# Peptides against a protein of PDB entry 5ZKO, part 31

Target 1, 44 residues: chain A of PDB entry 5ZKO
Amino acid sequence: SASNPRKFSEKIALQKQRQAEETAAFEEVMMDIGSTRLQAQKLR

## One batch from the design tools (peptide; made by RFdiffusion4, then SolubleMPNN)

Design b2_p14_1_s2 (from b2_p14_1, 5 letters changed)
Fold by OpenDDE base, seed 2:
Structure b2_p14_1_s2 (fold): chain B 44 residues (1-44), chain C 44 residues (1-44), chain A 14 residues (1-14)
Amino acid sequence: as target 1 above (44 residues)
Amino acid sequence: as target 1 above (44 residues)
Amino acid sequence: SESVEKKRREAEEL
C-alpha cells in the first residue's frame, strides 16, 4: 500500500517526495511574501 | 495562532521547522534500514 | 537518488 511501503526503497522515495513537497511549500510562502510586498508598494 | 501565523517571519519559521522535521524523518528511515541490515547480518 | 531507485524492487523490510 502507498500508506505502508514494505520496501525500504519505497520508504526512501516517499520521504524524498515529502521533502520536495515541503520545499515547494516554502517557495510558495516566499512567493506570497514577495507578491504582498509588491502590492503594498503599488498601493503607496 | 500557531496554525495561522500572521507574520511572514512566523510563516517562514514554520516552514523551516517542517523541512527540519522531514529531514529528521528521512534520517530515521535510513537508521532503520541500517539497523535492519545489521540485524540480518547477525542472524546469518 | 537514482542509486536508491535502482534497488526499488529488492530491499524489503524484514
Scores: peptide ipSAE 0.230, ipTM 0.684, DockQ to the pose 0.039
Fold by OpenDDE base, seed 5:
Structure b2_p14_1_s2 (fold): chain B 44 residues (1-44), chain C 44 residues (1-44), chain A 14 residues (1-14)
Amino acid sequence: as target 1 above (44 residues)
Amino acid sequence: as target 1 above (44 residues)
Amino acid sequence: SESVEKKRREAEEL
């Protein structure tokens, strides 16, 4: 099947979006860890 | 709830895995595009 | 990435 160029472009766009979303999710986890550590320090 | 460090470590590991999987999926799409281009050139 | 955008444009020309 002649790979519809539009289909490839769409796949690329979707994959880039997914990569960005996964990065954001990772950053959120790291922020939560940081906040927890800061709170623990304040309670000491 | 005291964020169980084991839970955070697990979350980090899972997010890193997802990022790697999304990267691999992107590379696959790019390889398919490259192969399609090469085939089109051979048919000319 | 500029490289990805270039490949996207090239893919649309196929």
Scores: peptide ipSAE 0.226, ipTM 0.683, DockQ to the pose 0.035
Fold by OpenDDE base, seed 1:
Structure b2_p14_1_s2 (fold): chain B 44 residues (1-44), chain C 44 residues (1-44), chain A 14 residues (1-14)
Amino acid sequence: as target 1 above (44 residues)
Amino acid sequence: as target 1 above (44 residues)
Amino acid sequence: SESVEKKRREAEEL
């Protein structure tokens, strides 16, 4: 099952995917900060 | 939405926490691999 | 890490 990988390789692969997704989410937060600052500058 | 630096700092902090939790989960998977291998060796 | 990638390829659940 997707919740219980039969191989350790599959467990590791899923965990690496989760780490990459959390990294992407962090980058999205940083982009949101940048965009918000830019919008605030344009409105002044 | 009003740019609240505190909200952005909180978002960053939460995301860093999630990254650390996913790293710990990866280490747990590696520990599980080690334990399973050790058990298999003892049963032979 | 190269060591992690090696383990990812070789490790199987018993």
Scores: peptide ipSAE 0.227, ipTM 0.682, DockQ to the pose 0.043
Fold by OpenDDE base, seed 4:
Structure b2_p14_1_s2 (fold): chain B 44 residues (1-44), chain C 44 residues (1-44), chain A 14 residues (1-14)
Amino acid sequence: as target 1 above (44 residues)
Amino acid sequence: as target 1 above (44 residues)
Amino acid sequence: SESVEKKRREAEEL
């Protein structure tokens, strides 16, 4: 099943995907901080 | 909502925690691979 | 790692 990979290769691939997704989520947070700071500067 | 540095710091901390959890999950998969191989060797 | 890739291909869940 998709939730239960039979091969460790599939487990590893899924974990690497999750790590990449969490990295992307972190980058999004950092971009939001940058955008917010830029907006605050424009209001001065 | 108003840009609050404390809110962003919390988001960053939570995201770093998630990255650490996904790293731990990857390490667990690798340990399981090692254990499974050892068991297969014992059965020969 | 080549060792990780080999393990990825050969190892199965029991």
Scores: peptide ipSAE 0.223, ipTM 0.678, DockQ to the pose 0.033

Design b2_p14_1_s3 (from b2_p14_1, 6 letters changed)
Fold by OpenDDE base, seed 2:
Structure b2_p14_1_s3 (fold): chain B 44 residues (1-44), chain C 44 residues (1-44), chain A 14 residues (1-14)
Amino acid sequence: as target 1 above (44 residues)
Amino acid sequence: as target 1 above (44 residues)
Amino acid sequence: SESVKEKLEEAEKL
């Protein structure tokens, strides 16, 4: 089952993918903060 | 809307928590592998 | 990590 990988390699691969996705989400948040700061500077 | 440092700090804190949770999940998978190995050794 | 790959391969044989 895709929800319950039986192989440990599949479990590890899934967890590494999740870690990468959370890293990408963090980078997106930081980019959003940066964009907001830039917009605020343009309005001053 | 004005840049609210509290809201940005909350977003960052949430993403850091998610990253920590995914790290803990990875460590759990690795511990499960280690436990399986230990059990196999006990059965030999 | 090669050490992780080795442990994974061993664990999949069980």
Scores: peptide ipSAE 0.103, ipTM 0.645, DockQ to the pose 0.031
Fold by OpenDDE base, seed 3:
Structure b2_p14_1_s3 (fold): chain B 44 residues (1-44), chain C 44 residues (1-44), chain A 14 residues (1-14)
Amino acid sequence: as target 1 above (44 residues)
Amino acid sequence: as target 1 above (44 residues)
Amino acid sequence: SESVKEKLEEAEKL
């Protein structure tokens, strides 16, 4: 069966979305760390 | 509550793993496209 | 990624 290129495009688009979402989640974790560090510094 | 740095490290490690898994899934889709192209070329 | 788009466009021509 000829793999439908549209289905590949859809799969790639979905994977790119997932990569972006995981990047955003990583950035959120890093921001939380940064905020915690800043709060700790303000309390000293 | 002092955010436990260990928990942040665990979260970061998990996010890095997810990013690697999503990259591998993307590479698999690209390999499938490449294989389909190669098969089509062999049939010509 | 332009490279991905190009490869997809090429695959769509098959």
Scores: peptide ipSAE 0.116, ipTM 0.657, DockQ to the pose 0.040
Fold by OpenDDE base, seed 5:
Structure b2_p14_1_s3 (fold): chain B 44 residues (1-44), chain C 44 residues (1-44), chain A 14 residues (1-14)
Amino acid sequence: as target 1 above (44 residues)
Amino acid sequence: as target 1 above (44 residues)
Amino acid sequence: SESVKEKLEEAEKL
């Protein structure tokens, strides 16, 4: 069966979007850790 | 509320795992494209 | 990635 090249392009685009979303989620967690650290320092 | 460091570490580990899984999924798509190309060449 | 774009273009020609 001829794998429709358009289906591959769509699948690649979807995977790239997912990679970007997971990167953004990781960065958000790191920002939250940083903010928590700053808050702890201010309370001392 | 003291953000439990264990919860942050767990969240980071989970996000790193997801990033690795999405990378593997992308690589699989690229391998499929490569195999399709090889098949098309053999049929000529 | 330019490499991904190249592979995609090649796949679209099949």
Scores: peptide ipSAE 0.116, ipTM 0.656, DockQ to the pose 0.032
Fold by OpenDDE base, seed 1:
Structure b2_p14_1_s3 (fold): chain B 44 residues (1-44), chain C 44 residues (1-44), chain A 14 residues (1-14)
Amino acid sequence: as target 1 above (44 residues)
Amino acid sequence: as target 1 above (44 residues)
Amino acid sequence: SESVKEKLEEAEKL
Protein backbone atom coordinates (compact mmCIF):
# COMPACT_ATOMS: atom_id res chain seq x y z
CA SER B 1 0.00 0.00 0.00
CA ALA B 2 1.17 3.56 -0.70
CA SER B 3 0.70 4.37 3.02
CA ASN B 4 2.63 1.24 4.07
CA PRO B 5 5.57 0.50 1.75
CA ARG B 6 6.90 -3.03 2.26
CA LYS B 7 10.55 -2.39 1.39
CA PHE B 8 12.74 -0.21 3.56
CA SER B 9 14.04 1.49 0.40
CA GLU B 10 10.48 2.53 -0.44
CA LYS B 11 9.95 3.84 3.11
CA ILE B 12 13.17 5.87 2.92
CA ALA B 13 12.30 7.20 -0.55
CA LEU B 14 8.89 8.32 0.70
CA GLN B 15 10.41 10.07 3.74
CA LYS B 16 12.99 11.85 1.57
CA GLN B 17 10.20 13.01 -0.73
CA ARG B 18 8.24 14.36 2.26
CA GLN B 19 11.34 16.20 3.52
CA ALA B 20 11.81 17.77 0.08
CA GLU B 21 8.14 18.81 -0.08
CA GLU B 22 8.36 20.47 3.35
CA THR B 23 11.54 22.28 2.26
CA ALA B 24 9.74 23.52 -0.86
CA ALA B 25 6.81 24.70 1.28
CA PHE B 26 9.25 26.62 3.51
CA GLU B 27 10.87 28.23 0.45
CA GLU B 28 7.41 29.26 -0.80
CA VAL B 29 6.69 30.99 2.53
CA MET B 30 10.02 32.82 2.27
CA MET B 31 9.21 33.88 -1.30
CA ASP B 32 5.86 35.27 -0.12
CA ILE B 33 7.65 37.29 2.57
CA GLY B 34 10.15 38.57 -0.01
CA SER B 35 7.42 39.49 -2.49
CA THR B 36 5.45 41.36 0.18
CA ARG B 37 8.60 43.21 1.21
CA LEU B 38 9.32 44.21 -2.39
CA GLN B 39 5.76 45.47 -2.86
CA ALA B 40 6.02 47.54 0.32
CA GLN B 41 9.29 49.08 -0.92
CA LYS B 42 7.69 50.04 -4.26
CA LEU B 43 4.87 51.83 -2.44
CA ARG B 44 7.24 54.01 -0.35
CA SER C 1 -6.89 28.85 11.71
CA ALA C 2 -4.22 26.28 12.59
CA SER C 3 -3.98 25.39 8.87
CA ASN C 4 -3.65 29.06 7.86
CA PRO C 5 -1.52 31.09 10.29
CA ARG C 6 -1.92 34.84 9.75
CA LYS C 7 1.57 35.98 10.79
CA PHE C 8 4.63 35.07 8.76
CA SER C 9 6.39 34.11 12.00
CA GLU C 10 3.63 31.57 12.69
CA LYS C 11 3.89 30.19 9.14
CA ILE C 12 7.65 29.79 9.52
CA ALA C 13 7.28 28.15 12.95
CA LEU C 14 4.75 25.67 11.54
CA GLN C 15 7.02 24.76 8.61
CA LYS C 16 9.99 24.27 10.94
CA GLN C 17 7.86 21.97 13.09
CA ARG C 18 6.84 19.94 10.02
CA GLN C 19 10.48 19.64 8.95
CA ALA C 20 11.39 18.38 12.43
CA GLU C 21 8.53 15.85 12.37
CA GLU C 22 9.64 14.49 8.99
CA THR C 23 13.22 14.23 10.29
CA ALA C 24 11.95 12.26 13.30
CA ALA C 25 9.97 9.96 10.98
CA PHE C 26 13.14 9.34 8.94
CA GLU C 27 15.07 8.52 12.12
CA GLU C 28 12.32 6.07 13.13
CA VAL C 29 12.66 4.25 9.79
CA MET C 30 16.43 4.05 10.35
CA MET C 31 15.85 2.67 13.85
CA ASP C 32 13.54 0.00 12.39
CA ILE C 33 16.29 -0.99 9.95
CA GLY C 34 18.78 -1.20 12.82
CA SER C 35 16.41 -3.23 15.00
CA THR C 36 15.69 -5.69 12.18
CA ARG C 37 19.41 -6.09 11.58
CA LEU C 38 20.03 -6.75 15.27
CA GLN C 39 17.28 -9.38 15.36
CA ALA C 40 18.73 -11.13 12.31
CA GLN C 41 22.17 -11.19 13.94
CA LYS C 42 20.72 -12.78 17.09
CA LEU C 43 19.12 -15.54 15.01
CA ARG C 44 22.37 -16.50 13.23
CA SER A 1 24.30 8.28 1.44
CA GLU A 2 26.06 5.10 0.38
CA SER A 3 26.05 3.97 4.02
CA VAL A 4 22.25 4.26 4.17
CA LYS A 5 21.91 2.41 0.85
CA GLU A 6 24.07 -0.42 2.16
CA LYS A 7 22.00 -0.73 5.35
CA LEU A 8 18.79 -0.71 3.32
CA GLU A 9 20.04 -3.45 1.01
CA GLU A 10 20.97 -5.59 4.00
CA ALA A 11 17.63 -4.99 5.72
CA GLU A 12 15.62 -5.84 2.58
CA LYS A 13 17.33 -9.24 2.43
CA LEU A 14 16.03 -10.17 5.89
Scores: peptide ipSAE 0.106, ipTM 0.645, DockQ to the pose 0.033

Design b2_p14_1_s4 (from b2_p14_1 with A2K H3S)
Fold by OpenDDE base, seed 5:
Order: C-alpha cells, then sequence, then structure tokens
Structure b2_p14_1_s4 (fold): chain B 44 residues (1-44), chain C 44 residues (1-44), chain A 14 residues (1-14)
C-alpha cells in the first residue's frame, strides 16, 4: 500500500491548524475575563 | 458587576480540556502515520 | 512555532 506522504502532511497540517484555533479561542476567553475585571474595577 | 470567579475558572478549565483533546487527536494522527510506514516496511 | 504551511512543506519532504 502506497504511503501517501502528501495525504499525511495534509492531516498533520489540518490538525496543527485546529490546535492553533483552540489556542486563539483560549486567548479570547482570557481577554474577556481581563476586560470584565477591568470594567468591575472602574465601577468600584 | 460581580466578577463571577467560579464561572471564569470553569471557562478556563473547559478550554484547557479542548486543547488537551486536540493534542490527543494530533498524537493519534502521528500514530496512524507511524503504523502505515511500519506496515509498508514489512511488505517490502 | 512553525506555521501550518511550513509544517506542510516539511512533511511533504519526508
Amino acid sequence: as target 1 above (44 residues)
Amino acid sequence: as target 1 above (44 residues)
Amino acid sequence: SKSVEELRREAEKL
């Protein structure tokens, strides 16, 4: 059976993209938390 | 406005879980590639 | 960290 190296490289690249998207989503969560905390401080 | 620290900690924990799941999926892809390469070597 | 495109190009050489 042919190893299909291009198909493997595509699978790796797609999975790395998903990991980067999850990292970006985590950073967005942290930004929202930081913004909420800053807003709460300004209202005190 | 209350900071809801428990809700923030929950959001962080859920996002860390998603990152771990994506890492596990990447490791599975690498295992499949390794297995396919080993099979190809045995057939030569 | 390598970009997705850099990882693809490297893996295609292996």
Scores: peptide ipSAE 0.186, ipTM 0.673, DockQ to the pose 0.083
Fold by OpenDDE base, seed 1:
Structure b2_p14_1_s4 (fold): chain B 44 residues (1-44), chain C 44 residues (1-44), chain A 14 residues (1-14)
Amino acid sequence: as target 1 above (44 residues)
Amino acid sequence: as target 1 above (44 residues)
Amino acid sequence: SKSVEELRREAEKL
């Protein structure tokens, strides 16, 4: 069976991209929480 | 503005779950690659 | 952390 190493590398790369996107989404959530806390503090 | 800390914790938990699911999907890809290699070796 | 492109290149060598 002809190994499809290039296809495997594409799957790996795609999955790593998805992991990075989920990490970025997590960081966005944390930033939004921080912003909300800052706003709440300023309004007191 | 009433802080919604519980809503923040829910968002964090959900995002961490998504990260874990993407990690598991990556591990599955690596396992499938390993299985394919093993099969190719056995057929030689 | 390795970039996606670096990980791709590494996987293509295996």
Scores: peptide ipSAE 0.187, ipTM 0.673, DockQ to the pose 0.081
Fold by OpenDDE base, seed 2:
Structure b2_p14_1_s4 (fold): chain B 44 residues (1-44), chain C 44 residues (1-44), chain A 14 residues (1-14)
Amino acid sequence: as target 1 above (44 residues)
Amino acid sequence: as target 1 above (44 residues)
Amino acid sequence: SKSVEELRREAEKL
């Protein structure tokens, strides 16, 4: 079967984009936790 | 604001699960590429 | 770390 290199490259790019988006979402969650902790410390 | 540690832990767990799922999907794509290459080599 | 675009370009050369 003729490998469709372009189709594979598109799949790779899409999966890497999704991985980056999920990483960014995780970093945002961690930043929110950090901000909340800092605010809680200032209110003590 | 009361940190909701349970809510943060749930968010972290969910994001880590999504990252793992996207990694698995990427590995599947790479395996498909590898299989296709192997098949193409056998047909030469 | 390679950008998505760099990974795409590399994959197209394979």
Scores: peptide ipSAE 0.186, ipTM 0.675, DockQ to the pose 0.078
Fold by OpenDDE base, seed 3:
Structure b2_p14_1_s4 (fold): chain B 44 residues (1-44), chain C 44 residues (1-44), chain A 14 residues (1-14)
Amino acid sequence: as target 1 above (44 residues)
Amino acid sequence: as target 1 above (44 residues)
Amino acid sequence: SKSVEELRREAEKL
């Protein structure tokens, strides 16, 4: 079986991209929560 | 705006679950690569 | 840790 290093590297790259996208989505959720908390503090 | 802590906690939990699933998918990719490399070594 | 692009480039050289 010819090891296809290029195909493996592509699979790794795509998976790392997906992990980065999920991290960005998490950061967006945290920003939304932070913004809501900041607004609540300003209204006091 | 009533801070909905329960809704925020749910959103965080769901996003953390997605991150864990993507990590597991990455580990599976790495295991497949490792298994292929191990097989290639055994065939030498 | 190598970037995704660095890992891809290195594997393509093999």
Scores: peptide ipSAE 0.174, ipTM 0.664, DockQ to the pose 0.066

Design b2_p14_2_s1 (from b2_p14_2, 8 letters changed)
Fold by OpenDDE base, seed 3:
Structure b2_p14_2_s1 (fold): chain B 44 residues (1-44), chain C 44 residues (1-44), chain A 14 residues (1-14)
Amino acid sequence: as target 1 above (44 residues)
Amino acid sequence: as target 1 above (44 residues)
Amino acid sequence: SQITRELEVLKARL
């Protein structure tokens, strides 16, 4: 309810944190794949 | 390492799941805000 | 999203 704008702000802040964590996790996965590819190239 | 493509596929699948969950959570927050606004308008 | 597209490209390459 509109009676708790603080609660909405907290929910939005929490969601932004989750999105940041998602982005970081994505970057980690991409880095792992990139490093793996680089290693595979060095072994040739 | 490229030796475990299955692990990469699993990491990607997990990340996609996380993204879907975050999207759903965002939509829920937006729906809550929207419904609250609608209720506030009806009280006028 | 951008992330979704990048994940799909990555998935296709694996």
Scores: peptide ipSAE 0.136, ipTM 0.616, DockQ to the pose 0.129
Fold by OpenDDE base, seed 4:
Structure b2_p14_2_s1 (fold): chain B 44 residues (1-44), chain C 44 residues (1-44), chain A 14 residues (1-14)
Amino acid sequence: as target 1 above (44 residues)
Amino acid sequence: as target 1 above (44 residues)
Amino acid sequence: SQITRELEVLKARL
């Protein structure tokens, strides 16, 4: 904002980084679920 | 999934918690921005 | 939001 635009920009950048890390963790979980399902299909 | 449903549920629960924390952090940043804007309006 | 969409995908995948 007007008084501390650099500080707000820094906070937003940090939050965007956290959101990206969250997304990566989500994708990892989904890959693990997918792998397990694939293994189950091979055993049928 | 079939072999370790409890482990998958645990991973999902942890990811949901992480997502909630990131959402809360975003809301905090937005509140700070809103407060600064309100202060600027009072000075006009 | 993106988070909401991710949760919906996860729910559907289970």
Scores: peptide ipSAE 0.132, ipTM 0.626, DockQ to the pose 0.147
Fold by OpenDDE base, seed 1:
Structure b2_p14_2_s1 (fold): chain B 44 residues (1-44), chain C 44 residues (1-44), chain A 14 residues (1-14)
Amino acid sequence: as target 1 above (44 residues)
Amino acid sequence: as target 1 above (44 residues)
Amino acid sequence: SQITRELEVLKARL
């Protein structure tokens, strides 16, 4: 509602938080992949 | 690891699920905004 | 998006 801009703002803020959490999870996986790659290179 | 494609596949599947949930939440917000806009137009 | 790009990198690593 135009009368409830705060509710919409809160929904957008929550969505941005979810996006940030998803990004953090990707970064963790990328670190795991990077570590594995580095280990594989050391074993060669 | 090249030796653990299943673990990485599972991580990808979980991320796709999270992305779908984020998209669904976004669509809900957009529906609410659209409804509000339509209501505001009706009240004019 | 950033998420899409990261997913593509992960897919390429599999």
Scores: peptide ipSAE 0.137, ipTM 0.623, DockQ to the pose 0.160
Fold by OpenDDE base, seed 5:
Structure b2_p14_2_s1 (fold): chain B 44 residues (1-44), chain C 44 residues (1-44), chain A 14 residues (1-14)
Amino acid sequence: as target 1 above (44 residues)
Amino acid sequence: as target 1 above (44 residues)
Amino acid sequence: SQITRELEVLKARL
């Protein structure tokens, strides 16, 4: 039915938002790990 | 321990792959819905 | 996701 494409588009938009949020969280943790490793290396 | 960041990077890579696959599947379904609507409109 | 939860735990340990 004609309403399904619109609802589906909303689901895609929400999924893309969630994916972006998850990616940002991953990158933040990777930066923190990288910083910690760099600091540990500088202290050696 | 030094091995944890590498294993973590592998998990990030796998998650990004899954996210891309999910996005592609959503886009495919959107194309199918769009095509069906266009065909229905042409038959009117 | 499971990975997101693991990331949060890892971040808390830094």
Scores: peptide ipSAE 0.148, ipTM 0.616, DockQ to the pose 0.130; fails the geometry check

Design b2_p14_2_s2 (from b2_p14_2, 8 letters changed)
Fold by OpenDDE base, seed 3:
Structure b2_p14_2_s2 (fold): chain B 44 residues (1-44), chain C 44 residues (1-44), chain A 14 residues (1-14)
Amino acid sequence: as target 1 above (44 residues)
Amino acid sequence: as target 1 above (44 residues)
Amino acid sequence: SEITRQLEVLMARL
């Protein structure tokens, strides 16, 4: 139906948001790991 | 701290889930597009 | 995924 293009565009927008959230979550974990390593280094 | 490995493992598990959900959502969109194209072809 | 793999490698190094 003619409504499909709009629905598809909305789904694509949601997918882009999910991808951004996944990237942000990855970066957060990397920061936590980096911080942990830095702390371990300071304890030496 | 010693609790960091557990927190990291939990975050990794959540990341795996997110990736699976993103893949499923992508496949759903592709199926919808494919179905729409098939319907359009049948109307010709 | 690649992201998951990278996280696992980094966690293993801790």
Scores: peptide ipSAE 0.199, ipTM 0.664, DockQ to the pose 0.101
Fold by OpenDDE base, seed 1:
Structure b2_p14_2_s2 (fold): chain B 44 residues (1-44), chain C 44 residues (1-44), chain A 14 residues (1-14)
Amino acid sequence: as target 1 above (44 residues)
Amino acid sequence: as target 1 above (44 residues)
Amino acid sequence: SEITRQLEVLMARL
């Protein structure tokens, strides 16, 4: 099987995209948790 | 439990660092695989 | 993945 550096670069780019998406999801969850807790505090 | 946005930001920063490390590890693995395959080709 | 695991833990706190 021939070395295919182009295919490697494509896989790296895909992995970086997935990591960016996972980061965004993490930030969203953390913001939602913070907002929910803040709302609960205000309702007390 | 009080909302702690500062703690959330710290967790996000840690997660981003981890993802950067995972990216670097992935790039290293892909380079190593490519190099090994190229070496095998040259030895034929 | 570790990221997925962390997201699941955080979502369980909502």
Scores: peptide ipSAE 0.187, ipTM 0.662, DockQ to the pose 0.154
Fold by OpenDDE base, seed 4:
Structure b2_p14_2_s2 (fold): chain B 44 residues (1-44), chain C 44 residues (1-44), chain A 14 residues (1-14)
Amino acid sequence: as target 1 above (44 residues)
Amino acid sequence: as target 1 above (44 residues)
Amino acid sequence: SEITRQLEVLMARL
């Protein structure tokens, strides 16, 4: 049905969102690690 | 703090889950496309 | 994923 392309487009959009969320979570963890290292440096 | 590794482990687990969800969603889309093609073949 | 792999490597450095 011609409705399938729209549904697929929606699913692709959701997939892009998931990828963005994965990237954001990665960046958050990296920042946390960086902050921990900075803190360790200050306490030395 | 020594608590950071645990928090990181939890975040890694969440990241793995997110990846699994992304994969599952992709496979679902591919199956839907395949099903649509099969249906089109039957109607020809 | 590559992201998960990178996170695991980083965790090992702590």
Scores: peptide ipSAE 0.205, ipTM 0.667, DockQ to the pose 0.126
Fold by OpenDDE base, seed 5:
Structure b2_p14_2_s2 (fold): chain B 44 residues (1-44), chain C 44 residues (1-44), chain A 14 residues (1-14)
Amino acid sequence: as target 1 above (44 residues)
Amino acid sequence: as target 1 above (44 residues)
Amino acid sequence: SEITRQLEVLMARL
């Protein structure tokens, strides 16, 4: 049906959002790890 | 603090879950697209 | 995203 393209476009938009959230969460984790490593080095 | 490794491991586990959910959503969309294409071909 | 790109290509082919 003609409604399929709209549904697919909505799903693609949601997928883009999920990927952005995943990337942001990954970057946050890596930043926290980096900060922790830097702190550990300062205490040596 | 010693709590950091646990927090990081939890965040990584959640990230893996998110990736799996993203993959599942992608596969669902591709299946729907494939089905739609097949239906369109049958009507030709 | 490769996933997003693949979805866009498939949608355009409909």
Scores: peptide ipSAE 0.143, ipTM 0.642, DockQ to the pose 0.138

Design b2_p14_2_s3 (from b2_p14_2, 8 letters changed)
Fold by OpenDDE base, seed 4:
Structure b2_p14_2_s3 (fold): chain B 44 residues (1-44), chain C 44 residues (1-44), chain A 14 residues (1-14)
Amino acid sequence: as target 1 above (44 residues)
Amino acid sequence: as target 1 above (44 residues)
Amino acid sequence: SEIQRQLEVLRAQL
C-alpha cells in the first residue's frame, strides 16, 4: 500500500544487497577460472 | 582445472541464471510499487 | 552490464 513507503524502501534495499552478493559470487567464479588458467599456463 | 571447460561453462550458466532471477525479482518489486502508486492515484 | 561483458569474454575463451 502507498501508506508504507518504508516497506518499499526496505524491499529495495534488500534487493540491492542480494544483487551485490550475486555480483561478488560472480567475481569469485571468474577469479577461480582465471587462477586455473594461470596455473595451466605456468605448467605448459 | 583447465581440463574441465564444461565445468566452467556450467558455473557461468548457473551464475547467469541467478543474476537473471535477481533482476526479475527486482522488477517484481518495482511493479508492486508502481501498482500501489496507480491504485493510490485512482483513489484520490 | 560489466558482468555480461565478463561472461562474454569467458565464453570466447571456451
Scores: peptide ipSAE 0.158, ipTM 0.644, DockQ to the pose 0.127
Fold by OpenDDE base, seed 5:
Structure b2_p14_2_s3 (fold): chain B 44 residues (1-44), chain C 44 residues (1-44), chain A 14 residues (1-14)
Amino acid sequence: as target 1 above (44 residues)
Amino acid sequence: as target 1 above (44 residues)
Amino acid sequence: SEIQRQLEVLRAQL
């Protein structure tokens, strides 16, 4: 049905959003690691 | 503290798992689109 | 990414 392309595009858009959120979460983890390393260096 | 490297490795592993799950969800969406297209072709 | 490439191919078919 003609509604399928719109539903597919919506599913793709939602999946892209989820992947972007996962990338942002990864960057946050890396920032936390970097901050912890910097703090550890200051204590030495 | 010496526990930080282990906690960091765990966070990275969990993030890799989440990214793999998002990849699998994407593949499922693509499979659904492919199946729908195949069905539409059979009806022609 | 490979995923983004695959999505682009699908988008071109819509």
Scores: peptide ipSAE 0.140, ipTM 0.633, DockQ to the pose 0.125; fails the geometry check
Fold by OpenDDE base, seed 2:
Order: structure tokens, then sequence, then C-alpha cells
Structure b2_p14_2_s3 (fold): chain B 44 residues (1-44), chain C 44 residues (1-44), chain A 14 residues (1-14)
């Protein structure tokens, strides 16, 4: 209900946290791939 | 290693899925807030 | 999103 703005704010905050975690996980994946490519180039 | 492009593709696919799930969850939160606002307006 | 763009770039490289 409109009576619980704090509950909505909490849901939004949790969602923002999840989005940040997903972004961090993506960056890690991209870094791993990038590192692998760099290593492969050095070995050629 | 660069020898496992399929493994990288798999990681990307999983990350895309997670992002889609997070987007859907965000849309649900926003819909719930919107619905609550609409209901509150009708009751005024 | 920027993430989707980066994923697309990565996909194109695979």
Amino acid sequence: as target 1 above (44 residues)
Amino acid sequence: as target 1 above (44 residues)
Amino acid sequence: SEIQRQLEVLRAQL
C-alpha cells in the first residue's frame, strides 16, 4: 500500500544492489576473457 | 584459454540471462509501485 | 545497456 513507502524504498535499494553485483560479475567475466586473450597473444 | 571460446560464450550467455532476470525483477518492482499509486489515487 | 554492448563486442570476437 501507499502506506509503506519505506518498503518500496527498500525494494528499490535491494534491486540497485543486485544490479551493481551483476555489473561487477560482468566486469570480472570480461577481465578474464581479456586476460586470456592477452596471454594468448604473448605466447604467439 | 583462447582454446575454449565455447566456455566464454557460456559465461556470456549466463550473464545475459542474469541481467534479463534482474531487469524483469526491476520492472516488477516498478509495476507494484505504480499499481499501488493507482489504487491510492482511486481511493482518494 | 553498456553491458549489452560489451557483450555484443565480446560475442563478435568469439
Scores: peptide ipSAE 0.166, ipTM 0.647, DockQ to the pose 0.130; fails the geometry check
Fold by OpenDDE base, seed 1:
Structure b2_p14_2_s3 (fold): chain B 44 residues (1-44), chain C 44 residues (1-44), chain A 14 residues (1-14)
Amino acid sequence: as target 1 above (44 residues)
Amino acid sequence: as target 1 above (44 residues)
Amino acid sequence: SEIQRQLEVLRAQL
């Protein structure tokens, strides 16, 4: 059915969004680690 | 505290796992699209 | 990848 291209594009778009959200979550973790390191350096 | 490295490594390991799962899900979507395309070609 | 780069930065911090 001609509707398949739209369904597939929606699946791809959703997956790209999920990957972007996972990347953002990773960046948040890295910020937390970076902040902790900076804090440790300030305490030295 | 010396326990921070373990906590951070665990966070990263979890995030890597999530990203791998998201990649696998994306590959599954692409397989579905590829299969549909092949099916459409067979029907021509 | 950017993710691999970020992981390397993290490994250097641990």
Scores: peptide ipSAE 0.154, ipTM 0.642, DockQ to the pose 0.126; fails the geometry check

